# Ledger of designs, part 33: peptides against a protein of PDB entry 7MKK

Target 1, 71 residues: chain A of PDB entry 7MKK
Amino acid sequence: SMKEKVKAKLVEIRKFVPFIRRVRIDFQDTLSKVQGHRLDALVNLLDREDVSMSSLNKIEVIIDKLRTRFN

## One batch from the design tools (peptide; aimed at target 1 L39 V61 R69 F70)

Design b2_p29_2_s2 (made by RFdiffusion4, then SolubleMPNN; from b2_p29_2, 11 letters changed)
Fold by OpenDDE base, seed 5:
Structure b2_p29_2_s2 (fold): chain B 71 residues (1-71), chain A 29 residues (1-29)
Amino acid sequence: as target 1 above (71 residues)
Amino acid sequence: SMEELKRKAEEFEKETKELFEELFKEENI
């Protein structure tokens, strides 16, 4: 079901939370204030259980771009 | 260098601006 797929994707995406946190701290001096806040909000959002598939797909793209720049 | 990292951060911001806007709008943040 879609609900099961959402849960599975959320579990996979959450594996990158430590990476996001690391980038937030390690690159704090180079990130804009806006981007720092966005990363904080992103981490907080991933604590939720009711995130939509649409949102998770966007988050996945964001993380991919993050990995490209800050791997 | 710091300037290189700054450039990378700027590019990341440009690449993800719309995505973040859509995401946060969708999630009411």
Scores: peptide ipSAE 0.750, ipTM 0.935, DockQ to the pose 0.895
OpenDDE base, seeds 1, 2, 3, 4: peptide ipSAE 0.749, 0.749, 0.748, 0.749; ipTM 0.936, 0.936, 0.935, 0.935

Design b2_p29_2_s3 (made by RFdiffusion4, then SolubleMPNN; from b2_p29_2, 10 letters changed)
Fold by OpenDDE base, seed 1:
Structure b2_p29_2_s3 (fold): chain B 71 residues (1-71), chain A 29 residues (1-29)
Amino acid sequence: as target 1 above (71 residues)
Amino acid sequence: SMEELRRQAEEFEKETKELFDELFKEEKI
């Protein structure tokens, strides 16, 4: 079901939370204030259980771009 | 260098701005 797919996607994306937190800290001085806040909000969003598949797909793209730049 | 890191941060911001805007609007953040 879509519900099961969403749950599975969320579990996979959450694996990158430590990476997002690390980037937020290590590059705090080079990130803009806006981007710092966006990364914080992203981490907080991933604590929710009711995130849509559409949102999770956007988050996945964001994380991929983050990994390209900062991994 | 710090200049290179800042450049990467700026490019990341440019390429993800729309995605973040859509995401946070969608999730009411």
Scores: peptide ipSAE 0.744, ipTM 0.933, DockQ to the pose 0.913
OpenDDE base, seeds 2, 3, 4, 5: peptide ipSAE 0.743, 0.742, 0.744, 0.743; ipTM 0.932, 0.932, 0.933, 0.932

Design b2_p29_2_s4 (made by RFdiffusion4, then SolubleMPNN; from b2_p29_2, 11 letters changed)
Fold by OpenDDE base, seed 4:
Structure b2_p29_2_s4 (fold): chain B 71 residues (1-71), chain A 29 residues (1-29)
Amino acid sequence: as target 1 above (71 residues)
Amino acid sequence: SMEELKKKAQEFEKETKELFDELFKEENI
């Protein structure tokens, strides 16, 4: 079901939360305030259980780009 | 260098701006 797929994707994406937090801290001085805030908001969003598949797909792309730049 | 790190951050911001905007709009953030 879609609900199961959402749960599975959320679990997988949450594996990158420590990475996102690390980038946020390590690059705090180089990130813009808005981008720092976006990363914080992203982490907070991933604490939710009611994130849509559409949103999770966007988050996945964001994380992929994050990994490309800050891996 | 700091310049290189800032450039990296700026490029990341540019390539993710629309995605973040859409995401936060969808999630009412």
Scores: peptide ipSAE 0.750, ipTM 0.936, DockQ to the pose 0.875
OpenDDE base, seeds 1, 2, 3, 5: peptide ipSAE 0.749, 0.748, 0.748, 0.749; ipTM 0.935, 0.935, 0.935, 0.935

Design b2_p29_3 (made by RFdiffusion4)
Pose (drawn by RFdiffusion4):
Structure b2_p29_3 (pose): chain A 71 residues (1-71), chain P 29 residues (1-29)
Amino acid sequence: as target 1 above (71 residues)
Amino acid sequence: ELEEKAEEFEEETSELFEEIEEELEEEEE
């Protein structure tokens, strides 16, 4: 059943791509280069679909961790 | 204050990013 279980989460989770893109631009003045890079690669990855469930759970936390460190 | 939060964010998320990179390398292989 997991097969799909992914697609669903990726759909819901993709609603934060604009939010992350904002965080990366507004605060390019606050964060490191390696933070800028990883935040980009995060966007690039959320744009694919060969994305593991184990990586989406890591990505929900990582989002929760920037809905509160910024915003 | 924002810099401190950014450092805390990197400490909290660096391990998760490394694990994601490892998983991507495994998928490429």

Design b2_p29_3_s1 (made by RFdiffusion4, then SolubleMPNN; from b2_p29_3, 12 letters changed)
Fold by OpenDDE base, seed 5:
Structure b2_p29_3_s1 (fold): chain B 71 residues (1-71), chain A 29 residues (1-29)
Amino acid sequence: as target 1 above (71 residues)
Amino acid sequence: SLKKAAEEFEKETSPLWEEIEEEEKKKKE
């Protein structure tokens, strides 16, 4: 089901939460206030269970770009 | 540089952030 797919995707994306937190702190001086806030919001969003597949797909792209730019 | 990397990251992901924010806002309407 779509619900199960969302749950599976969420589990996979949550594996990057520690990485997101590290980037947020380690590169705080480089990131703008908006960027820092967005990363905080991203972590908070991933704690929720009602995130849509559409949003999760976008989040995955964001994380991929984050990994590319910040190791 | 890290600064340039951050700028490129912003350019690449800002539209996605806006879309996510819009979607999440819609859920609360």
Scores: peptide ipSAE 0.673, ipTM 0.909, DockQ to the pose 0.950
OpenDDE base, seeds 1, 2, 3, 4: peptide ipSAE 0.661, 0.671, 0.673, 0.666; ipTM 0.905, 0.909, 0.909, 0.907

Design b2_p29_3_s2 (made by RFdiffusion4, then SolubleMPNN; from b2_p29_3, 11 letters changed)
Fold by OpenDDE base, seed 1:
Formats: sequence, C-alpha cells, structure tokens
Structure b2_p29_3_s2 (fold): chain B 71 residues (1-71), chain A 29 residues (1-29)
Amino acid sequence: as target 1 above (71 residues)
Amino acid sequence: ELKEKAKEFEKETSPLWDEIEKEEEEKKK
C-alpha cells in the first residue's frame, strides 16, 4: 500500500538526519539564515509520521544535492 | 569556494523547498 511505501521511504530518508545535522553545524557560517532554517525544518519534518510521499520524494532530491555538495 | 557551493545548492533546491513548504502548510489546515 501507499501507506507502507511512505513508511519505508521515511525510514530510509531518516538515515540521513545525522548528516543533515552535521552539515547544519559544520557549514553554519557559510549557509544563509534561510538555508540554515530550511535544514532545521527538514529535520523536524522527518521526525513526523504524517509526511506525504510527494514531500518525501522532494526531500530525497534535496538530500541528494546536499550530499553532492557537502559529502 | 564554500560560498559558491552554498549558492549552487540554493539554486538547485530552492524550488523544491517552496513546494514542500506549500504542501505541508496545506496539510496543517
């Protein structure tokens, strides 16, 4: 079901939360205020259980770009 | 340069951030 797919994807994406937090801290002086806030919001969003597949797909792309630029 | 790296990241992801924000705001209503 879609619900099960969402849960599975959420579990996979959550594996990158420590990385997101690390980037947020290590590059805090380089990131704009908006960028820093967005990373904080991203972590908070991933802590929720009611995230849509649409949002998760976009989050996955963001994380991929983050990994490309920041390891 | 780190600053350019951040700028490129913003260019690539800003539209996605906006879409996520819009979707999540709609869910909260």
Scores: peptide ipSAE 0.687, ipTM 0.912, DockQ to the pose 0.926
OpenDDE base, seeds 2, 3, 4, 5: peptide ipSAE 0.686, 0.685, 0.685, 0.687; ipTM 0.912, 0.911, 0.911, 0.911

Design b2_p29_3_s3 (made by RFdiffusion4, then SolubleMPNN; from b2_p29_3, 12 letters changed)
Fold by OpenDDE base, seed 2:
Structure b2_p29_3_s3 (fold): chain B 71 residues (1-71), chain A 29 residues (1-29)
Amino acid sequence: as target 1 above (71 residues)
Amino acid sequence: SLKEAAKEFEEETKPLWEEIEEELAKKKA
């Protein structure tokens, strides 16, 4: 079901939460306030269980870009 | 540089954040 797919996707994306937190802190002085707030919001969003598949797909792309530049 | 990387990240992901922020707004309302 779609619900199960969302749950599975969320589990996979959550594996990157520690990475997002590290980027947020390690590069706090480099990131703008807006970018910092976005990363904080992203982590908070991923703590929820009611995230849409559409948003999860966008988040996956964002994380990919983070990994390319900050990992 | 890291600053340039941050700018590139922001530019590339700008359209992606719109949907995410919209969802966040819905959840906070």
Scores: peptide ipSAE 0.550, ipTM 0.871, DockQ to the pose 0.732
OpenDDE base, seeds 1, 3, 4, 5: peptide ipSAE 0.543, 0.547, 0.542, 0.545; ipTM 0.868, 0.871, 0.868, 0.869

Design b2_p29_3_s4 (made by RFdiffusion4, then SolubleMPNN; from b2_p29_3, 11 letters changed)
Fold by OpenDDE base, seed 5:
Structure b2_p29_3_s4 (fold): chain B 71 residues (1-71), chain A 29 residues (1-29)
Amino acid sequence: as target 1 above (71 residues)
Amino acid sequence: SLKEKAKEFEKETSPLWEEIEEEEKKKAE
């Protein structure tokens, strides 16, 4: 089901939460205030269970770009 | 530089952030 697919996707994306937190702190001086807030919001969003697949797909792209730029 | 990387990251992801925020806003309505 779509619900199960969302749950599976969420589990996979959550594996990057520690990385997101590290980037948020380690590159705080480099990131703008808005960027920092967005990373905080991203972590908070991933704690939820009602995130849509559409949003999760976009989040995955964001994380991929984050990994590319910030190891 | 790291600053340039951050700038490019923002350029690349800002549209996605806007879309996510809009989607979550609609969900909350």
Scores: peptide ipSAE 0.689, ipTM 0.914, DockQ to the pose 0.947
OpenDDE base, seeds 1, 2, 3, 4: peptide ipSAE 0.689, 0.688, 0.688, 0.689; ipTM 0.914, 0.914, 0.914, 0.914

Design b2_p29_4 (made by RFdiffusion4)
Pose (drawn by RFdiffusion4):
Structure b2_p29_4 (pose): chain A 71 residues (1-71), chain P 29 residues (1-29)
Amino acid sequence: as target 1 above (71 residues)
Amino acid sequence: EEEEEEEEDEELDELLEELEEEVEEEEEE
């Protein structure tokens, strides 16, 4: 059943790509380079579909962690 | 407040590093 279980989460979870992209740009003045990079790679990854469930769960938390560090 | 923000940055960095390592491991496989 998991097969799909992924697609669903990736769909819901892609609604934050603009949010992340905003965080990266507005606060390029606040964050490190290595934070800028990893935030980009995060966008690039959410743009693929060979994405593990185990990595989406790590991405949901990482997003909850920037809905509250910023915003 | 500044110390709390630094701690939150450190936690975010750890999480992003863990995700990067997992993505690299998956690419190697």

Design b2_p29_4_s1 (made by RFdiffusion4, then SolubleMPNN; from b2_p29_4, 12 letters changed)
Fold by OpenDDE base, seed 1:
Structure b2_p29_4_s1 (fold): chain B 71 residues (1-71), chain A 29 residues (1-29)
Amino acid sequence: as target 1 above (71 residues)
Amino acid sequence: SEKKKEEELKELDKLLDELMEEEEEEEKK
């Protein structure tokens, strides 16, 4: 079901939370305050259980961009 | 190049803004 797909996607995306946290910390001096705040908000969002598939797909794109830039 | 990196960061910022706007709309439901 769609519900199960969302849960599975959330589990997969959450695997990148440590990476996002690491970017936030290791590049804190490079990131603007706004960018840092956005990354904090992104991590907090992934702690929720009610994240939509649409949001999860956008987060996946964001993570890919972060990996390209910072990894 | 530095120009390319800056463009990528601007794109990332845009994506983050779009995500936050979407979440704000979801919270208003």
Scores: peptide ipSAE 0.222, ipTM 0.680, DockQ to the pose 0.852
OpenDDE base, seeds 2, 3, 4, 5: peptide ipSAE 0.222, 0.184, 0.219, 0.217; ipTM 0.679, 0.615, 0.674, 0.674; seed 4 fails the geometry check

Design b2_p29_4_s2 (made by RFdiffusion4, then SolubleMPNN; from b2_p29_4, 15 letters changed)
Fold by OpenDDE base, seed 5:
Structure b2_p29_4_s2 (fold): chain B 71 residues (1-71), chain A 29 residues (1-29)
Amino acid sequence: as target 1 above (71 residues)
Amino acid sequence: DRERQEKEMEELQKLLDELMKEEEEEKKK
């Protein structure tokens, strides 16, 4: 079902939460307050169970861009 | 290229802002 696909995608995306937290910490002094807040909000969003497939697909693109920039 | 990296970071921040806006609109439904 679509609900099962969303749950599976959320599990896969959550594997990158430690990476996002690491980016936030390692670059805390380099990031603006707004940039840091956006990363914190992204992590908080991934703690929820009611994330849409559309949002999860956007988060995947964001993570890919973070990986390209921050390894 | 520093200028390229700055543009890529600006694009990333725009995507984050778009995502946060969508989540705010979804919470109103």
Scores: peptide ipSAE 0.226, ipTM 0.707, DockQ to the pose 0.742
OpenDDE base, seeds 1, 2, 3, 4: peptide ipSAE 0.226, 0.225, 0.224, 0.228; ipTM 0.706, 0.706, 0.704, 0.706; seed 4 fails the geometry check

Design b2_p29_4_s3 (made by RFdiffusion4, then SolubleMPNN; from b2_p29_4, 13 letters changed)
Fold by OpenDDE base, seed 4:
Structure b2_p29_4_s3 (fold): chain B 71 residues (1-71), chain A 29 residues (1-29)
Amino acid sequence: as target 1 above (71 residues)
Amino acid sequence: SSEEQERQMKELMELLDELEKEVKEEEAK
């Protein structure tokens, strides 16, 4: 079901939460306040259980770009 | 390059802005 797909996607995306947290902390001095805030918000969003598939797909793209930029 | 990194960061922030907007819109439903 779509609901199960969302849950599975969320589980996979959450695997990158430690990475996002590390990026936020490791580059805190070079990130602007708004950049840092947006990363914090991203982590907080992934703590929720009610994230839509649309949002998860966008988050996946964001993570890919974070990986490209910071790893 | 530095220019590429700057463009990538800009694009990333735009995506984060879009995500934030989407989340707010979903919460408003």
Scores: peptide ipSAE 0.311, ipTM 0.774, DockQ to the pose 0.824
OpenDDE base, seeds 1, 2, 3, 5: peptide ipSAE 0.309, 0.307, 0.224, 0.311; ipTM 0.774, 0.772, 0.701, 0.774

Design b2_p29_4_s4 (made by RFdiffusion4, then SolubleMPNN; from b2_p29_4, 8 letters changed)
Fold by OpenDDE base, seed 1:
Structure b2_p29_4_s4 (fold): chain B 71 residues (1-71), chain A 29 residues (1-29)
Amino acid sequence: as target 1 above (71 residues)
Amino acid sequence: EEEEREKQMKELQELLDELEEEVKEEEEE
């Protein structure tokens, strides 16, 4: 079902939460308050279970760009 | 190098700007 696909995508994206937290820590002293908040909000968003497939696909693209540059 | 860190910071800023609308939509739900 669509619900099962969303759940599977969310499980795959959640594997990168430790990486996002690491980027947040490594740049903590150089990030603005707003930039730090956006990374924290991204982590909090991925802790939700009601995220849409559209949002998850966009988030995956952003995480892949982050991984290419920072990992 | 300092130049490479400045480049990485700029690139991170751009990616966070691309994410802003998606994060905001999901925070409002």
Scores: peptide ipSAE 0.123, ipTM 0.604, DockQ to the pose 0.397
OpenDDE base, seeds 2, 3, 4, 5: peptide ipSAE 0.121, 0.120, 0.121, 0.122; ipTM 0.603, 0.602, 0.602, 0.604

Design b2_p29_5 (made by RFdiffusion4)
Pose (drawn by RFdiffusion4):
Structure b2_p29_5 (pose): chain A 71 residues (1-71), chain P 29 residues (1-29)
Amino acid sequence: as target 1 above (71 residues)
Amino acid sequence: EEEEEQDEFLDELLEELDEHEEEIEEKLE
């Protein structure tokens, strides 16, 4: 059943791509280069669909950890 | 292999964010 379980989570989670893109730009002045890079690769990855469930769970936390370290 | 590389990359990003949490808060203040 997991096959699809992914698609669903990716759909919901893709609503944060604009939020992450905003975090990257507004605070390019606050964060490191390696933070800027990993935040971009995060966007690039959320744009694909060969995305593991195990990486989406890592990405929900990582988003919860930016909804509160910024914003 | 691609899924493992995605997991390793995201673990590195999570560790980096946790290490730099206090520094980011200080710069925002």

Design b2_p29_5_s1 (made by RFdiffusion4, then SolubleMPNN; from b2_p29_5 with E1S E8K E16Y H20N E21D E25K E29A)
Fold by OpenDDE base, seed 1:
Structure b2_p29_5_s1 (fold): chain B 71 residues (1-71), chain A 29 residues (1-29)
Amino acid sequence: as target 1 above (71 residues)
Amino acid sequence: SEEEEQDKFLDELLEYLDENDEEIKEKLA
């Protein structure tokens, strides 16, 4: 079901939460308050169980962009 | 709605990452 697919995607995306937290820390000194809050909000969003597939797909793109830059 | 707000900040974050690509590479490399 779609619900099961969302849950599966969420589980996979959550594996990158530590990575996102690391990015947040590494950029803390250069990020504006707004951008810092957005990354915090992203991490907080992934703690929820009701994240849509649309949102998860966008989050996956965000993570991919970060990973491409992270050696 | 809450979902609309989520979509908004995710879109803005994506835009920010694209605009700051070089800075991100420097910091994470």
Scores: peptide ipSAE 0.472, ipTM 0.817, DockQ to the pose 0.567
OpenDDE base, seeds 2, 3, 4, 5: peptide ipSAE 0.453, 0.459, 0.453, 0.458; ipTM 0.807, 0.810, 0.808, 0.810

Design b2_p29_5_s2 (made by RFdiffusion4, then SolubleMPNN; from b2_p29_5, 11 letters changed)
Fold by OpenDDE base, seed 2:
Structure b2_p29_5_s2 (fold): chain B 71 residues (1-71), chain A 29 residues (1-29)
Amino acid sequence: as target 1 above (71 residues)
Amino acid sequence: SKAEEQDKFLDEFLQLLDEEDEEIKKKLE
């Protein structure tokens, strides 16, 4: 079901939470204030259970962009 | 709705990252 797919995707995306936290901390001095807040918000978003597949796909793109920028 | 707010947040985040990526690219060229 779509619900199960969302749950599975959420589990996979949550595996990147430590990475997001690491980016937030390691590059805190170089990140803009806006980006810092957005990263915090992103982590908080991933703590929620009501995240759509559409949102999860967008989050995956965001993570990919972060990976290209911060290795 | 909450879903719409989430999408808006994420879209804005993506836009911001794209803008920053372009700025970085311009600096490297």
Scores: peptide ipSAE 0.492, ipTM 0.815, DockQ to the pose 0.546
OpenDDE base, seeds 1, 3, 4, 5: peptide ipSAE 0.491, 0.487, 0.489, 0.490; ipTM 0.815, 0.813, 0.814, 0.815

Design b2_p29_5_s3 (made by RFdiffusion4, then SolubleMPNN; from b2_p29_5, 10 letters changed)
Fold by OpenDDE base, seed 2:
Structure b2_p29_5_s3 (fold): chain B 71 residues (1-71), chain A 29 residues (1-29)
Amino acid sequence: as target 1 above (71 residues)
Amino acid sequence: SMEEEQDQFLDEFLKLLDEEDEEIKKKLE
């Protein structure tokens, strides 16, 4: 079901939470205040259970962009 | 809706990252 697909995707995306936290901390001095807040908000979003597949797909794109920049 | 708010946040985040990427690119050129 779509619900199960969302749950599975959420589990996969949550695997990147430690990475996001590391970016937030390791690059804190180079991050803008806006980016820092966005990263915090992103982690908070991933703690939620009501995240849509659309949102999860966008988060994946965000993570990819972060990886290219910070990894 | 909550979903719409989430999407707006993410869209804005993507936009921000794209803008910053372009800025970085310009500085490196």
Scores: peptide ipSAE 0.511, ipTM 0.825, DockQ to the pose 0.540
OpenDDE base, seeds 1, 3, 4, 5: peptide ipSAE 0.509, 0.502, 0.507, 0.504; ipTM 0.824, 0.821, 0.823, 0.822

Design b2_p29_5_s4 (made by RFdiffusion4, then SolubleMPNN; from b2_p29_5, 8 letters changed; failed a check: too like the target's own chain)
Amino acid sequence: SMEEEQDKFLDELLKLLDEEDEEIEEKLR

Design b2_p29_6 (made by RFdiffusion4)
Pose (drawn by RFdiffusion4):
Structure b2_p29_6 (pose): chain A 71 residues (1-71), chain P 29 residues (1-29)
Amino acid sequence: as target 1 above (71 residues)
Amino acid sequence: SEEELWEEQDEFLDELLEDIEALDPEETK
């Protein structure tokens, strides 16, 4: 069943790509380089579909952790 | 392989989580 379970979460979870992209740009002046890089790679990854469920769960939390450290 | 790629993605995301948890909300907001 999990096969699809992924697609669904990646769909919902791709609605934050613009949000991350904004965070990266508005606060390029606040955050480190290695934070800028890993935030880009995060975007690049959410753009693929060979994405593990174990990674999407790590990404939901990372997102909850930016919806509150910014915004 | 697919498993290797998934492990690399997990390691990268663990490091990213650590970077994000090290952020101070008072300095970022």

Design b2_p29_6_s1 (made by RFdiffusion4, then SolubleMPNN; from b2_p29_6, 13 letters changed)
Fold by OpenDDE base, seed 4:
Parts: structure tokens; C-alpha cells; sequence
Structure b2_p29_6_s1 (fold): chain B 71 residues (1-71), chain A 29 residues (1-29)
């Protein structure tokens, strides 16, 4: 079902939460206040279970961009 | 509504993508 697909995608994306947190902390001095807050908000969003597949797909793109720039 | 919240989430994520594009890791050097 679509619901199960969303849950599976969320589980996979959550594996990158530690990476997102690491980026937020390691690059804190180079981040503006808004950028830092946005990263914090992203982590908070991933704690939820009511995230759409559309949002999860965008989050995957975000993670890919972060990996390219910071790893 | 649920659809409105999804749109807000997507807008937030789009803004985050733009912010990430502005980041310069060389600032750590």
C-alpha cells in the first residue's frame, strides 16, 4: 500500500538524520541563523510519521545535495 | 487542511534547497 511505501521511505531517510545533525553542528559557524533553523526543522520533520511521499522525495534530494557539498 | 499542510511542507523544503545551494564549505578553511 501507499501507506506502507511511505513508512518504508521514511525509515530509509531517517538513517541520514545523524548526518544532517552533524552538518548542522560542524558547519554551525558558517550557517546563518535561518539556515541553521531550517536544518533543525528538517530533523524535526523527520520525527513525524505524517510526511507525504512528495515531501520525502524532496527530502531525499536535499540529503543528496548536502552529501555532495559537505561529504 | 491536510493538503495545505503538505503544500507548506513542500514550500519549506524548496526554500531549504535554495539555502543549501548558497552554502560554501570553503568558509571552514
Amino acid sequence: as target 1 above (71 residues)
Amino acid sequence: SKEEEEQKQNEFLDELLELIDSLDPSKLL
Scores: peptide ipSAE 0.547, ipTM 0.859, DockQ to the pose 0.639
OpenDDE base, seeds 1, 2, 3, 5: peptide ipSAE 0.545, 0.546, 0.544, 0.542; ipTM 0.861, 0.862, 0.860, 0.858

Design b2_p29_6_s2 (made by RFdiffusion4, then SolubleMPNN; from b2_p29_6, 11 letters changed)
Fold by OpenDDE base, seed 1:
Structure b2_p29_6_s2 (fold): chain B 71 residues (1-71), chain A 29 residues (1-29)
Amino acid sequence: as target 1 above (71 residues)
Amino acid sequence: SKKEEEEEQNKFLDELLELIDSLDPEELL
């Protein structure tokens, strides 16, 4: 079902939460306040259980871009 | 230079900020 697919995608995306947190902390001194706040908001969003598939797909793109830049 | 690297990083992160802001506002609360 769609609900099951969303849940599975959320589980996969959550695997990158530690990475996002590391980026947030490692570059804290070079991040603007707004940049830091947006990363915090992104992590907080992933703690929710009601994230849409549309949002999860966009977040996957964001994570891929972060990985390309910081890995 | 370090300055150039920081500028590039900031530009990149600002682009990501725009992507984050494209998410559903109700989910970003």
Scores: peptide ipSAE 0.385, ipTM 0.789, DockQ to the pose 0.049
OpenDDE base, seeds 2, 3, 4, 5: peptide ipSAE 0.382, 0.245, 0.381, 0.383; ipTM 0.788, 0.677, 0.788, 0.789

Design b2_p29_6_s3 (made by RFdiffusion4, then SolubleMPNN; from b2_p29_6, 12 letters changed)
Fold by OpenDDE base, seed 4:
Structure b2_p29_6_s3 (fold): chain B 71 residues (1-71), chain A 29 residues (1-29)
Amino acid sequence: as target 1 above (71 residues)
Amino acid sequence: SMEERHKEEEEFLDELLQEIDSLDPEELL
């Protein structure tokens, strides 16, 4: 079901929450306030259980870009 | 140069910001 697919995607993406938190901290002095806030919001969003598949797909792209740039 | 690296980093972060801002504002609240 769609619900199961969303749950599976969320589980996979949540594996990168610690990484996002680390990026946020390590680059705190480089990030603008808005950039930092957006990363915080991203982490908070992934703590929710009602995230849409559309959002999860976008977040996956964002995480991939973060992983590429901040390996 | 350091200037070039800084510029590239800022451009990347700006692009990332744009992508994050493309998420549903209600979900980001």
Scores: peptide ipSAE 0.270, ipTM 0.730, DockQ to the pose 0.036
OpenDDE base, seeds 1, 2, 3, 5: peptide ipSAE 0.270, 0.268, 0.197, 0.193; ipTM 0.732, 0.734, 0.682, 0.685

Design b2_p29_6_s4 (made by RFdiffusion4, then SolubleMPNN; from b2_p29_6, 12 letters changed)
Fold by OpenDDE base, seed 1:
Structure b2_p29_6_s4 (fold): chain B 71 residues (1-71), chain A 29 residues (1-29)
Amino acid sequence: as target 1 above (71 residues)
Amino acid sequence: SKEEKEKEEEEFLDELLEEIDSLNPEELL
């Protein structure tokens, strides 16, 4: 079902939460306050159970971009 | 509404994408 797909996607995306947190911390002095806040908000968003598939797909793109830039 | 909240969430993510795209790689290495 669609709900099952969303939950599965969320589980996969959540695996990157530690990475996002690491980016936020390691580059805290490099990132602007706004950028840091947005990363914090992203992590908080992933703590929710009611994240849409559309949002999860965008988050996946975000993570891919972060991985490319931060290795 | 739920729809409005979802839209706001999408806008937030779009803004975050834009911010990430604006980051200079040299500053992150």
Scores: peptide ipSAE 0.453, ipTM 0.800, DockQ to the pose 0.806
OpenDDE base, seeds 2, 3, 4, 5: peptide ipSAE 0.452, 0.450, 0.448, 0.451; ipTM 0.800, 0.799, 0.799, 0.800; seed 3 fails the geometry check

Design b2_p29_7 (made by RFdiffusion4)
Pose (drawn by RFdiffusion4):
Structure b2_p29_7 (pose): chain A 71 residues (1-71), chain P 29 residues (1-29)
Amino acid sequence: as target 1 above (71 residues)
Amino acid sequence: EEEEEKEELQEEMEEVVEMIDEVLEEEEE
């Protein structure tokens, strides 16, 4: 059943891509280069679909951790 | 005070960088 379980989470979880993109731009002045990079690669990855469930879970938390360190 | 707050935020963001590295390593595999 997992097969799909992914698609669903990726759909919901892609609603934050603009949020991340904003965080990256507004605070390019606040964060490191390696933080800028990893935040870009995060966007690039959320744009694919060969995405592991094990990674989406890591990503939900990486988002909860930015909804509160910024915003 | 603003610089200290930025440094503290960068230190906290190191954890986010580590988690993203783990995600990228898993996706490379």

Design b2_p29_7_s1 (made by RFdiffusion4, then SolubleMPNN; from b2_p29_7, 8 letters changed)
Fold by OpenDDE base, seed 3:
Structure b2_p29_7_s1 (fold): chain B 71 residues (1-71), chain A 29 residues (1-29)
Amino acid sequence: as target 1 above (71 residues)
Amino acid sequence: KEEEERERLQKEMEEVVKLIDEVLEEEKK
């Protein structure tokens, strides 16, 4: 079902939360205040259980962009 | 080189921020 697909996708995306937090902290002085705030908001959003599949697919693209730039 | 790296990072992060803003707007209730 779509509900089970959303749950599975959310579990996979959450595996990257430590990575996003690491990017936010290690590069805090390089990031703008707005960029830092948006990363914090993204991490906070991933604590929720009601995130849509559309949003999760966009978050996967965000993570891929970050992984391309950061190890 | 360090300045160029900072500028590249800043541009890439602006693209990331645009996508985050879209996600946050979609999830706004």
Scores: peptide ipSAE 0.673, ipTM 0.914, DockQ to the pose 0.800
OpenDDE base, seeds 1, 2, 4, 5: peptide ipSAE 0.672, 0.673, 0.673, 0.673; ipTM 0.914, 0.914, 0.914, 0.914

